# Designs tried in a protein design run: peptides against a protein of PDB entry 5HOI. Part 175

Target 1, 351 residues: chain A of PDB entry 5HOI
Amino acid sequence: FRYMPFSPAGTPFGFTDRRYLTMNEVGYVSTVKNSEQYSITVSFFDVGRFREYHFEDLFGYDLCFLNEKGTLFGQSKTGQIQYRPHDSIHSNWTKIIPLQAGERITSVAATPVRVIVGTSLGYFRSFNQFGVPFAVEKTSPIVALTAQNYRVFSVHYSQFHGLSYSLSELGTSSKRYYKRECPLPMSLPNINSDMKKDANLDYYNFNPMGIKSLFFSSYGDPCIFGSDNTLLLLSKWRSPEESKWLPILDSNMEIWKMSGGKETTDIHVWPLALAYDTLNCILVKGKHIWPEFPLPLPSEMEIRMPVFVKSKLLEENKAILNKKNEIGADTEAEEGEEDKEIQIPVSMAAE

## One batch from the design tools (peptide; made by RFdiffusion4, then SolubleMPNN)

Design b1_p19_5_s4 (from b1_p19_5, 11 letters changed)
Fold by OpenDDE base, seed 3:
Structure b1_p19_5_s4 (fold): chain B 351 residues (1-351), chain A 19 residues (1-19)
Amino acid sequence: as target 1 above (351 residues)
Amino acid sequence: KKRIEETRKKIAELAEEEE
């Protein structure tokens, strides 16, 4: 196992010279390799609110976090971080994070009030928006970070215990934990089942944890989207004993339903954010499970608990069709190649 | 509602596109 740099909804280069460093509801950050240099572009979905900007990257930033006020960049090996406000009023700043031998920055997060750096050795470093340090804490190895306001959602990995998570609030004087290194009930990518497609191996090498993204909902609930394409939401996190992960969307099931029950193995959801009861996402068509260039416009999917199993619905619909054909056997209806659009029950299609 | 319906339409269109 190798710790890889993680950014929310970041994409690999694959066979191209370009990738997304990160994307969310605010926008998307792309990088293009130009010989020994990179060109970074920060783009926004609301073009009226923010102006797109670009710069030359001489450091090879492989970590990124975008918020409504600025973009945080990081270089996993050198420990360099840079914060770039979207406005021209506030200055950019750069800092070197001290790394031990073999240590990597594995994730970075930024809010308008906090900057967070997590490492492969489990160093959790907190700063204000100007790069002034608050604290350093030793945790289990950090593999992913996101933050909203003063709250931080961190994912940890242990070779012995698998995935865990923490939910904390970064005050001015102290860190409060709501959850501290609790088990995360997310499935890891299975090399033997999922790696039959070369594209999945490339993504696994880029992101061995299979965490496509993590974010806070508009209500401030931690969300994570894994390799199983299930959106998990942490409910009741203010009550430690009542806190639970809810599988609020099976995106593969939802794509299948919205297609009218067609086989949709080449259609993928790429998660951006959860706003109220809607997942903001990019719909991806093709072999790669991640968006290519140009970036499609975001789509909205309604969240719901997965109650139905595809295989059972297919069997039930097949049994209904067979019964209709047994009753209709007296009419010479031509054996046209009816593309068997499996009628999803109207109660499942109407939501 | 409208944006979810736009998503349904887009998924239907993508499901009709042969690779």
Scores: peptide ipSAE 0.439, ipTM 0.897, DockQ to the pose 0.727; fails the geometry check
Fold by OpenDDE base, seed 1:
Structure b1_p19_5_s4 (fold): chain B 351 residues (1-351), chain A 19 residues (1-19)
Amino acid sequence: as target 1 above (351 residues)
Amino acid sequence: KKRIEETRKKIAELAEEEE
């Protein structure tokens, strides 16, 4: 197992010279290889609110986190981090995170008030928005981070226990835990089934945890989107005994429903954010499960608990069709190629 | 509603590109 740098909705290079370092509801950060250097572009979905900017990256930043106030960059091997405000009024700052031999920065997060760095050895480092350190805590190895305001959602990995999560608040005086290294009921990528396609192997090598993204909802609930394409939301996290993960969207099921029940094995959801009851995402067509260039416009999907099993619906629809054919034997069936558009009951289709 | 319907339309269009 190798700890890889994680950024929310980051994409691999694949066979290209370019990738997305991160993307969310604010925008997307791309990097292009240029000889020994990189060109980074920070782009925004609201072009009226923020101006796109670019810079030359001499360090090879492989970690990124975008928020409404700035972009945090990190280099997993050297420990360099850079914060770049979107507004030219505030200065950029750079810091070196001290790393032990073999330690890597595995994830970074930034809010308007906090910067967080997580490492492969489980060092959790917190800073203010100006790079002033608050604390260093030793946790289980950190594989992913996201943050909203003062709250941090961290994902941890143990070789013995698999995935765990923490939910913490970084106040002025101390870190408060709402959840501390609790089991995360997310499925890891299945190397044997999913790796039959070379494109899946490339993605697995880039992101062995299969965490496509993690974010806070607009209501401040932790969300995670794994390799199973299910959006999990942590409900009732303020009540430790009542807290539970809710599978609020099976995106493969939702794509299948929205297609009228067609086989949609090459249509993929790439998660950006959860705003109220809608997943903001990129729809991706093709062999790669991640968006290529140019980036498609974001799409919205309504969240819905997966209460239906696709296989049962397919069996029920076949049984209904067979019964109709037994009753309808007397009318001249024009043999039109019945494109077997599975009539999804209107009550089951996304409204 | 409107944006969800736009998503449905886009998925339908993307599903037809396989035929």
Scores: peptide ipSAE 0.436, ipTM 0.894, DockQ to the pose 0.763; fails the geometry check
Fold by OpenDDE base, seed 2:
Structure b1_p19_5_s4 (fold): chain B 351 residues (1-351), chain A 19 residues (1-19)
Amino acid sequence: as target 1 above (351 residues)
Amino acid sequence: KKRIEETRKKIAELAEEEE
């Protein structure tokens, strides 16, 4: 296993000179490889609120976090981080994070009030928005971070314990844990089953955890979107005894329903954010599960608990077809086209 | 509602591009 730099909804280069370093509801950060340099562009979905900007990256930033006030960049190997406010009022700042031999920055997060750096050795470093350090804590190895205001959602990986998560609040004087290295019930990518397509192997090499994104909902609930394309939401996290992960969206099921029950193996949801009851996402068509260039316009998908199992609906439809064929046995056997469109019940299509 | 319906249309269009 290799710790790879993680950024929310970041994409690999693939066979291109371009990738998204990160994307969310605010916008998207792209990098283009130009010989030995990179050109970074910070783009926004609300072009009326923010102006797109670019800069030359001489460091090869492979970590990024975008918020409404600025962009945090990081270089996983060198430990360099840079914060760039979107406004010209606040200055950019750069800092070197001290790394041990073989330690890498695995994830970075930034809010208008906090900067967080997580490492492959489990160093959790917190700063204010000006890069003033608060604390260094030793945790289990950090593989992903997101933050909203003072709250941090961290994903940890142990070779012995698998995935865990923490939910913490970074006050001015102390860190409070709501959850501390609790088991994360997210499926890891299955190398043997899912890697039959070269595109999946390329993505696995980029992101071995299969975490496409993690974010806080508009209500401040931790969300994670794994390789299984299921959106998990941490419900009732303020009550330790009542806290649970809810599978609030099976995106493959929703794509299948929205297609009218067609085969949709090449249509993918790329998660951006959860706003109220809607997943903001990019719809991706093709072999790659990630968006290419140019970035498609964001789409909204309603969150729904996966009550229906596709396999059960397929079995029920086959059973109905078999019963119809037993009653109609006197007319010629027209060749069974196997791709019979599954009639989705009108009640599922109308909501 | 409107944006979700736009998403449904876009998925339907993307699903027809393989036929």
Scores: peptide ipSAE 0.435, ipTM 0.894, DockQ to the pose 0.716
Fold by OpenDDE base, seed 4:
Structure b1_p19_5_s4 (fold): chain B 351 residues (1-351), chain A 19 residues (1-19)
Amino acid sequence: as target 1 above (351 residues)
Amino acid sequence: KKRIEETRKKIAELAEEEE
């Protein structure tokens, strides 16, 4: 296992010279490799609110976090971070994070009020939006970070304990934990079954945890979207005893339903954000599970608990078809190739 | 509602596109 730099909804280069460093509901950050340098573009979905900007990156930023006020960049090996406000009112700032031998920045997050840096040795570093340090804490190795306002959702990895998570609030004087290194019930990528496709191996090498993204919902609930394409939401996190992960969307099941039950193995959800009851995402067609260039317009999917098993629905639909064929055996076989559209019962669309 | 229906339509279109 290797600690890789993680950014929310970041994509690999694959066979291209370009990738997304990060994307969310605000926009997307792309980087293009130009010989020994990179050109970074910060693009926005609300083009009326924010102006797209670009700059030359001589450092090779491999970490990024986008928010409504600015973009945080990081270089995993050198420890360099840069914050770039979207407006021209606030200045850019750069800082070097001190790294030990073999230590890497594994994730960065930024809100309008906080900057967070997590490392492969579990150093959790907090700053204000101006790069003034608050504290350094030692945790389990950090593999992913996201933040909203003063709250931080961190994912940790131990070779002995697997995935854990923390939920904390970074006040002015102290860090409060709502959850501290609790087990994260997320499935890791299965190398043996899923890596038969070269595209999956490329993605695994880029992101061995299979965390496509993590974010806070519009209600401030931690969300994570893993390699199983299930959106998990941390419910009731304010009540330690009542806290639970809810599988609020099986995106593969939802794509399958929305297609009328067709084979959809080449249609993928790429998560951006959870706004109210809708997952903002990019729909991806093709062999790669990540969006390519140009970025498609975002799509919305309604969240729903996966109550239905695909196999049972297929069995029920086969049983209905067999019953129709048993009843229909007495009326003339007009061999119309009735396209086997698996009629998903309308009742599943009304709840 | 409207955006979810647009998503459904887009998924249907993508599912009809054979590569």
Scores: peptide ipSAE 0.438, ipTM 0.896, DockQ to the pose 0.718

Design b1_p19_6_s1 (from b1_p19_6, 11 letters changed)
Fold by OpenDDE base, seed 4:
Structure b1_p19_6_s1 (fold): chain B 351 residues (1-351), chain A 19 residues (1-19)
Amino acid sequence: as target 1 above (351 residues)
Amino acid sequence: SRKEKIQKTREQIAKLANE
């Protein structure tokens, strides 16, 4: 296993000279290889609120986190981090994170009030928005971070225990844990089944954990979107005993439903954020499970518990078709090739 | 509206599934 730099909804280069470093509900950060340097562009979905900006990156930033106030960049090997406010009123700052031999920054997160750095050795480093350090804590190896306000959702990996998560709040004086290295019930990528396609191998090499993104919902609940294309939400995290992961969306099932029951292998959901009860996402068409360039406009998908089984829906539709054929046998209505669109009953959309 | 955005997503997926 190799620790790779993780950024929320980051994409690999693949066969191209460009990739997304990160994307979320605010916007997207792209990087383009230009010989020995990179050109970084910070783009926004709300073009009226924010102005796109770019800069030359001589360091090769491979970590990124975008928020409403600025962008955090990191270089996994050198330990360099840079925070760039979107507004020119605030100065950029750069810092070098001390790394041990073989240590890597694996993830970075930034809010308007906190900067967090996680490493392959499990060093959790916290800073304010100006890069002033608060604390260094030793945890299990960190593979992913996200943050909202003062809250941090961290994903950890152990070779012995698999994936775990922590949920913490970074006050001024202390770190509070709501959850501390609890088991994360997320499926890891299956190397043997999924690696038959070169595109899946490329993505696995980029992101061995298969975490496409993690974020906080608009309500402040931790969310994770894995390689199984299921959105998990941590419910009731304020009550240690009642806290549970809810599979609030199977995006493959929703694509299947919305396609009229077509088995598609070339339509993919790329997660951005959870706003209320809608997953903001990019719909991707093609061989790659990640968005290419240019980035499509975000789409909204309603969250739904995966209660439906494809086989039952197919049986119900066959039963409806058989009933229509039994009733329709007396009327010589022309053999129009009515496309076998699986009519999903509208009633399942209304409650 | 939210309903309109969800409907647009359905239409987009339906379109992408027919391409």
Scores: peptide ipSAE 0.386, ipTM 0.907, DockQ to the pose 0.851
Fold by OpenDDE base, seed 5:
Structure b1_p19_6_s1 (fold): chain B 351 residues (1-351), chain A 19 residues (1-19)
Amino acid sequence: as target 1 above (351 residues)
Amino acid sequence: SRKEKIQKTREQIAKLANE
C-alpha cells in the first residue's frame, strides 16, 4: 500500500496532460501540464456568482480543496500549501508544512474559517483561514479530509485496522470529537476482480482507497462515496450510541433502473455533493470511471435506499409479461420491437 | 424544478445507455 494525495472528486491524468484536482457543488479545479510547470484554472458552476481565474503553478500542486470563499492547494511531497481567495480583496498566502522523512500531505481541506492538513504519518494540522496555526495532533494515518464550517470529517487508514473515521469540531481553543477513529464500513477496491481492466488499475494507482469523494450534506451530515459506487451518510452522529452509516444511494442500481434495466458497464456516476435529498453528480460515459474534458454539466440523482434486487425485479417483470401474453393470445401480434422498459412499480417510488 | 432535474437525469442516462 502507498499513501497517495487525495482531493474530493479529483481525477488522474491518465494518458493526458490535464486532470481535475478537485470538484464539488461550487465548481471544479483543473491543472494542465506545460513542460515543467502547470497551469491551474478555478472554474465555477454559478458563473454569475464567481469569476473563473487561472495562474501558473511552479510547484506542481497535487492536492486541492474548493469552497465558496477560496481554493486551498497543496504539494504532497514538499509540504507547500497555498490559499487563494476567490475575491481579489483578500490576499493569497503560502506556507510550508514541515514534513518528516517519507511523510506526505495526503489530504487538505478548507472552509471560510479553517484550513486543515492531514499527513501519511497521522499529523492533523489546523489553521484559521489566514494560515495562523491552532494545533498539531497525532492521529492514525490520514487518507482523506473534508470540512464544513468548523466541522472536519477525516478518514484514517491502518494496515492492522483498515479504514476508520473521525468527526470533529475545531473551536478556537479546543477540538471536540463527535466520533474518534471509529470503524468505517466502506469496502476497499478489490485488486483481483477490478484489475482486469487497465483503466481500473490506473485509477487504483491514483486512488488506492477508492474514495471518489467525501463531503458534508446540506444538513451537515458526513457523506462518503467509495469504489462500490454507494453513497454512505452518517446519520445521528450527535448521539454516539444511535449513530449509523446509511447506504442512501446505490448509483449502479439507479443507472440500471433509469436505463430500463440495461446492463451498462460504461456509464458512471461521479459524485460532487449531496444537496437535501439529491446527489449532485457528473454522468460519465466511457472506459474511464472519471470525467474527462470538457466537464459535462452536473446532474441530480434522487437518493433512495437500495431496497430492490435486480433479479427479483427481472423475475416479476417476466411474470407480468407472461400473464399479458396469456390474456392477449386472441389479437394479432404486431411485431413492434416494444422497448422492454422494465416498469418499476410506481408505488415504491413514492415512499 | 427538482422533478424536472431528476427527469433530465433519467433522459440523459437513457440516452447514454442507447449510445
Scores: peptide ipSAE 0.385, ipTM 0.908, DockQ to the pose 0.880
Fold by OpenDDE base, seed 1:
Structure b1_p19_6_s1 (fold): chain B 351 residues (1-351), chain A 19 residues (1-19)
Amino acid sequence: as target 1 above (351 residues)
Amino acid sequence: SRKEKIQKTREQIAKLANE
């Protein structure tokens, strides 16, 4: 196993000179390789609220986190981090994180009030928005981080225990845990089934955990989107005994429903954020499971618990079609293309 | 509206599935 730098919804280079370092509901950060240098562009979905900016990267930043106030960059090998406010009123700052031999920064996160750095040795480093350090904690190896306000969602990996997660709040004087290295019930990439396609091997080499993204919902609940294309939400995390992961969206099932029951292998959901009860995402057409350039406009998918079985829905739809054909023998009613909308029972959409 | 955004996503997926 190799620890790789993780950024939310980051894409590999593949066979190209360009990739997305990160993307979310605020915007997207791209990097283009120019000989020995990189050109970084920070772009926004709300062009009226934010102005796109670019800069030359001499360090080869491979970690990124975008928020509404700025962008955090990191270099996994050197330990260099840079914070760039979107507003010109605030100065950029750079810092070197001390790394041990073989240690890598594996993930970075930034909020308007906190900067977090996680490493392959499980060092959790916290800073304020100006790069002033608060604390260093030793945890299990960190593979992914996200943060909202003072809260941090961290994913950990152990060769013996697999994936775990922590949910913490970074106060001014202390770190509070709501969850501490609890088992994460996320499916890992299946090397034997998925690696038959070269595109999946490239993505696995870039992200061996298959975590496409992690974020906090608009309500402040931790969310994770894995290689199985299922969105998991941590519910009731304030009550340690009642806390559970909910599979709130099977995106493959939703694509199947919205396509009229077509088995498609070339339409993919790329997660950005969860706003209320809608997944903000990029719809990707093609061989690669990640968006290429130019970036398509974001789409919204309604969250739905995966309670339906495809086989049952197909049987029910066949039974409805057969009943319509038995009744339709007597009336020459026009062959209007009745949209084969799979009637989802209304009762299960309201819970 | 939310319904209109979901409908647009459905139309986009239907288009992409017919290409």
Scores: peptide ipSAE 0.386, ipTM 0.908, DockQ to the pose 0.879
Fold by OpenDDE base, seed 3:
Structure b1_p19_6_s1 (fold): chain B 351 residues (1-351), chain A 19 residues (1-19)
Amino acid sequence: as target 1 above (351 residues)
Amino acid sequence: SRKEKIQKTREQIAKLANE
């Protein structure tokens, strides 16, 4: 196993000279390889609020995190990080993270008030938005990070215990844990079943955990989107005994429904954010499960708990069609697809 | 509206599934 640099919704180069370092609801960061250099572009979905900017990258940044105030970059091997505010009022800053032999930065996160660096040895480093260090903590090896305000969602990996997660709050004087290295019930990519396509092998080599993205919802709930294309939300995280992961969207099932029951193998959901009860995502058409260039416009998908088995829905629909054919009634019965999917009231997540 | 955005996504998936 190799620890790879993780960024939320980052894409591999594949056979191209360009990739997305990260993307979310704010925008997308791309890098283009120019011989020994890289050109980085920070683009925004709200072009009225933010101005696109670019710069030359001499370091080969392979880690990125975008927020509403700035972009954090990192180089996994050298330990260099750079924060670039979107405004011209605040200065850019750079810092070297001390790394041991063979240690890698595996993930970085930034909020308007905190910068977080996680490593392959499980060093959790916290800073303010100006790069002033608060603390260094030793945890299990960190594979992914996201943050919102003062809260941090971290994913850990152990060869013996698999995936775990932590949810913490980085106050001024202390770190509080709501969850500390609890089991994460996310399926890892299955090397034997999923790697039948070269594109899946390339993605696995880029991201061996299969975590396409992780983020906080608009309500402040940890969300993760794995290789199974299921959106998991951590509900009731304030109550340690009541906390549970909810599968709030099977994106493969939703694509299947919205396509009229067509078995499609070339339509993919690429997650950006969860805003209220809608997944903001990129719809990808093609062989690759990730968006290419140019980036399509974001789409919104309603969250729904997968209650139904696809085979039963197909049998019920066939039984309805057969009954309609027997009755000879040309009634344009409204396609009351009784989508008997239980809408989870979003209020259940924030307790 | 939210309903219009979801409907637009359904139409987008239906188009992509017919290409």
Scores: peptide ipSAE 0.383, ipTM 0.908, DockQ to the pose 0.664

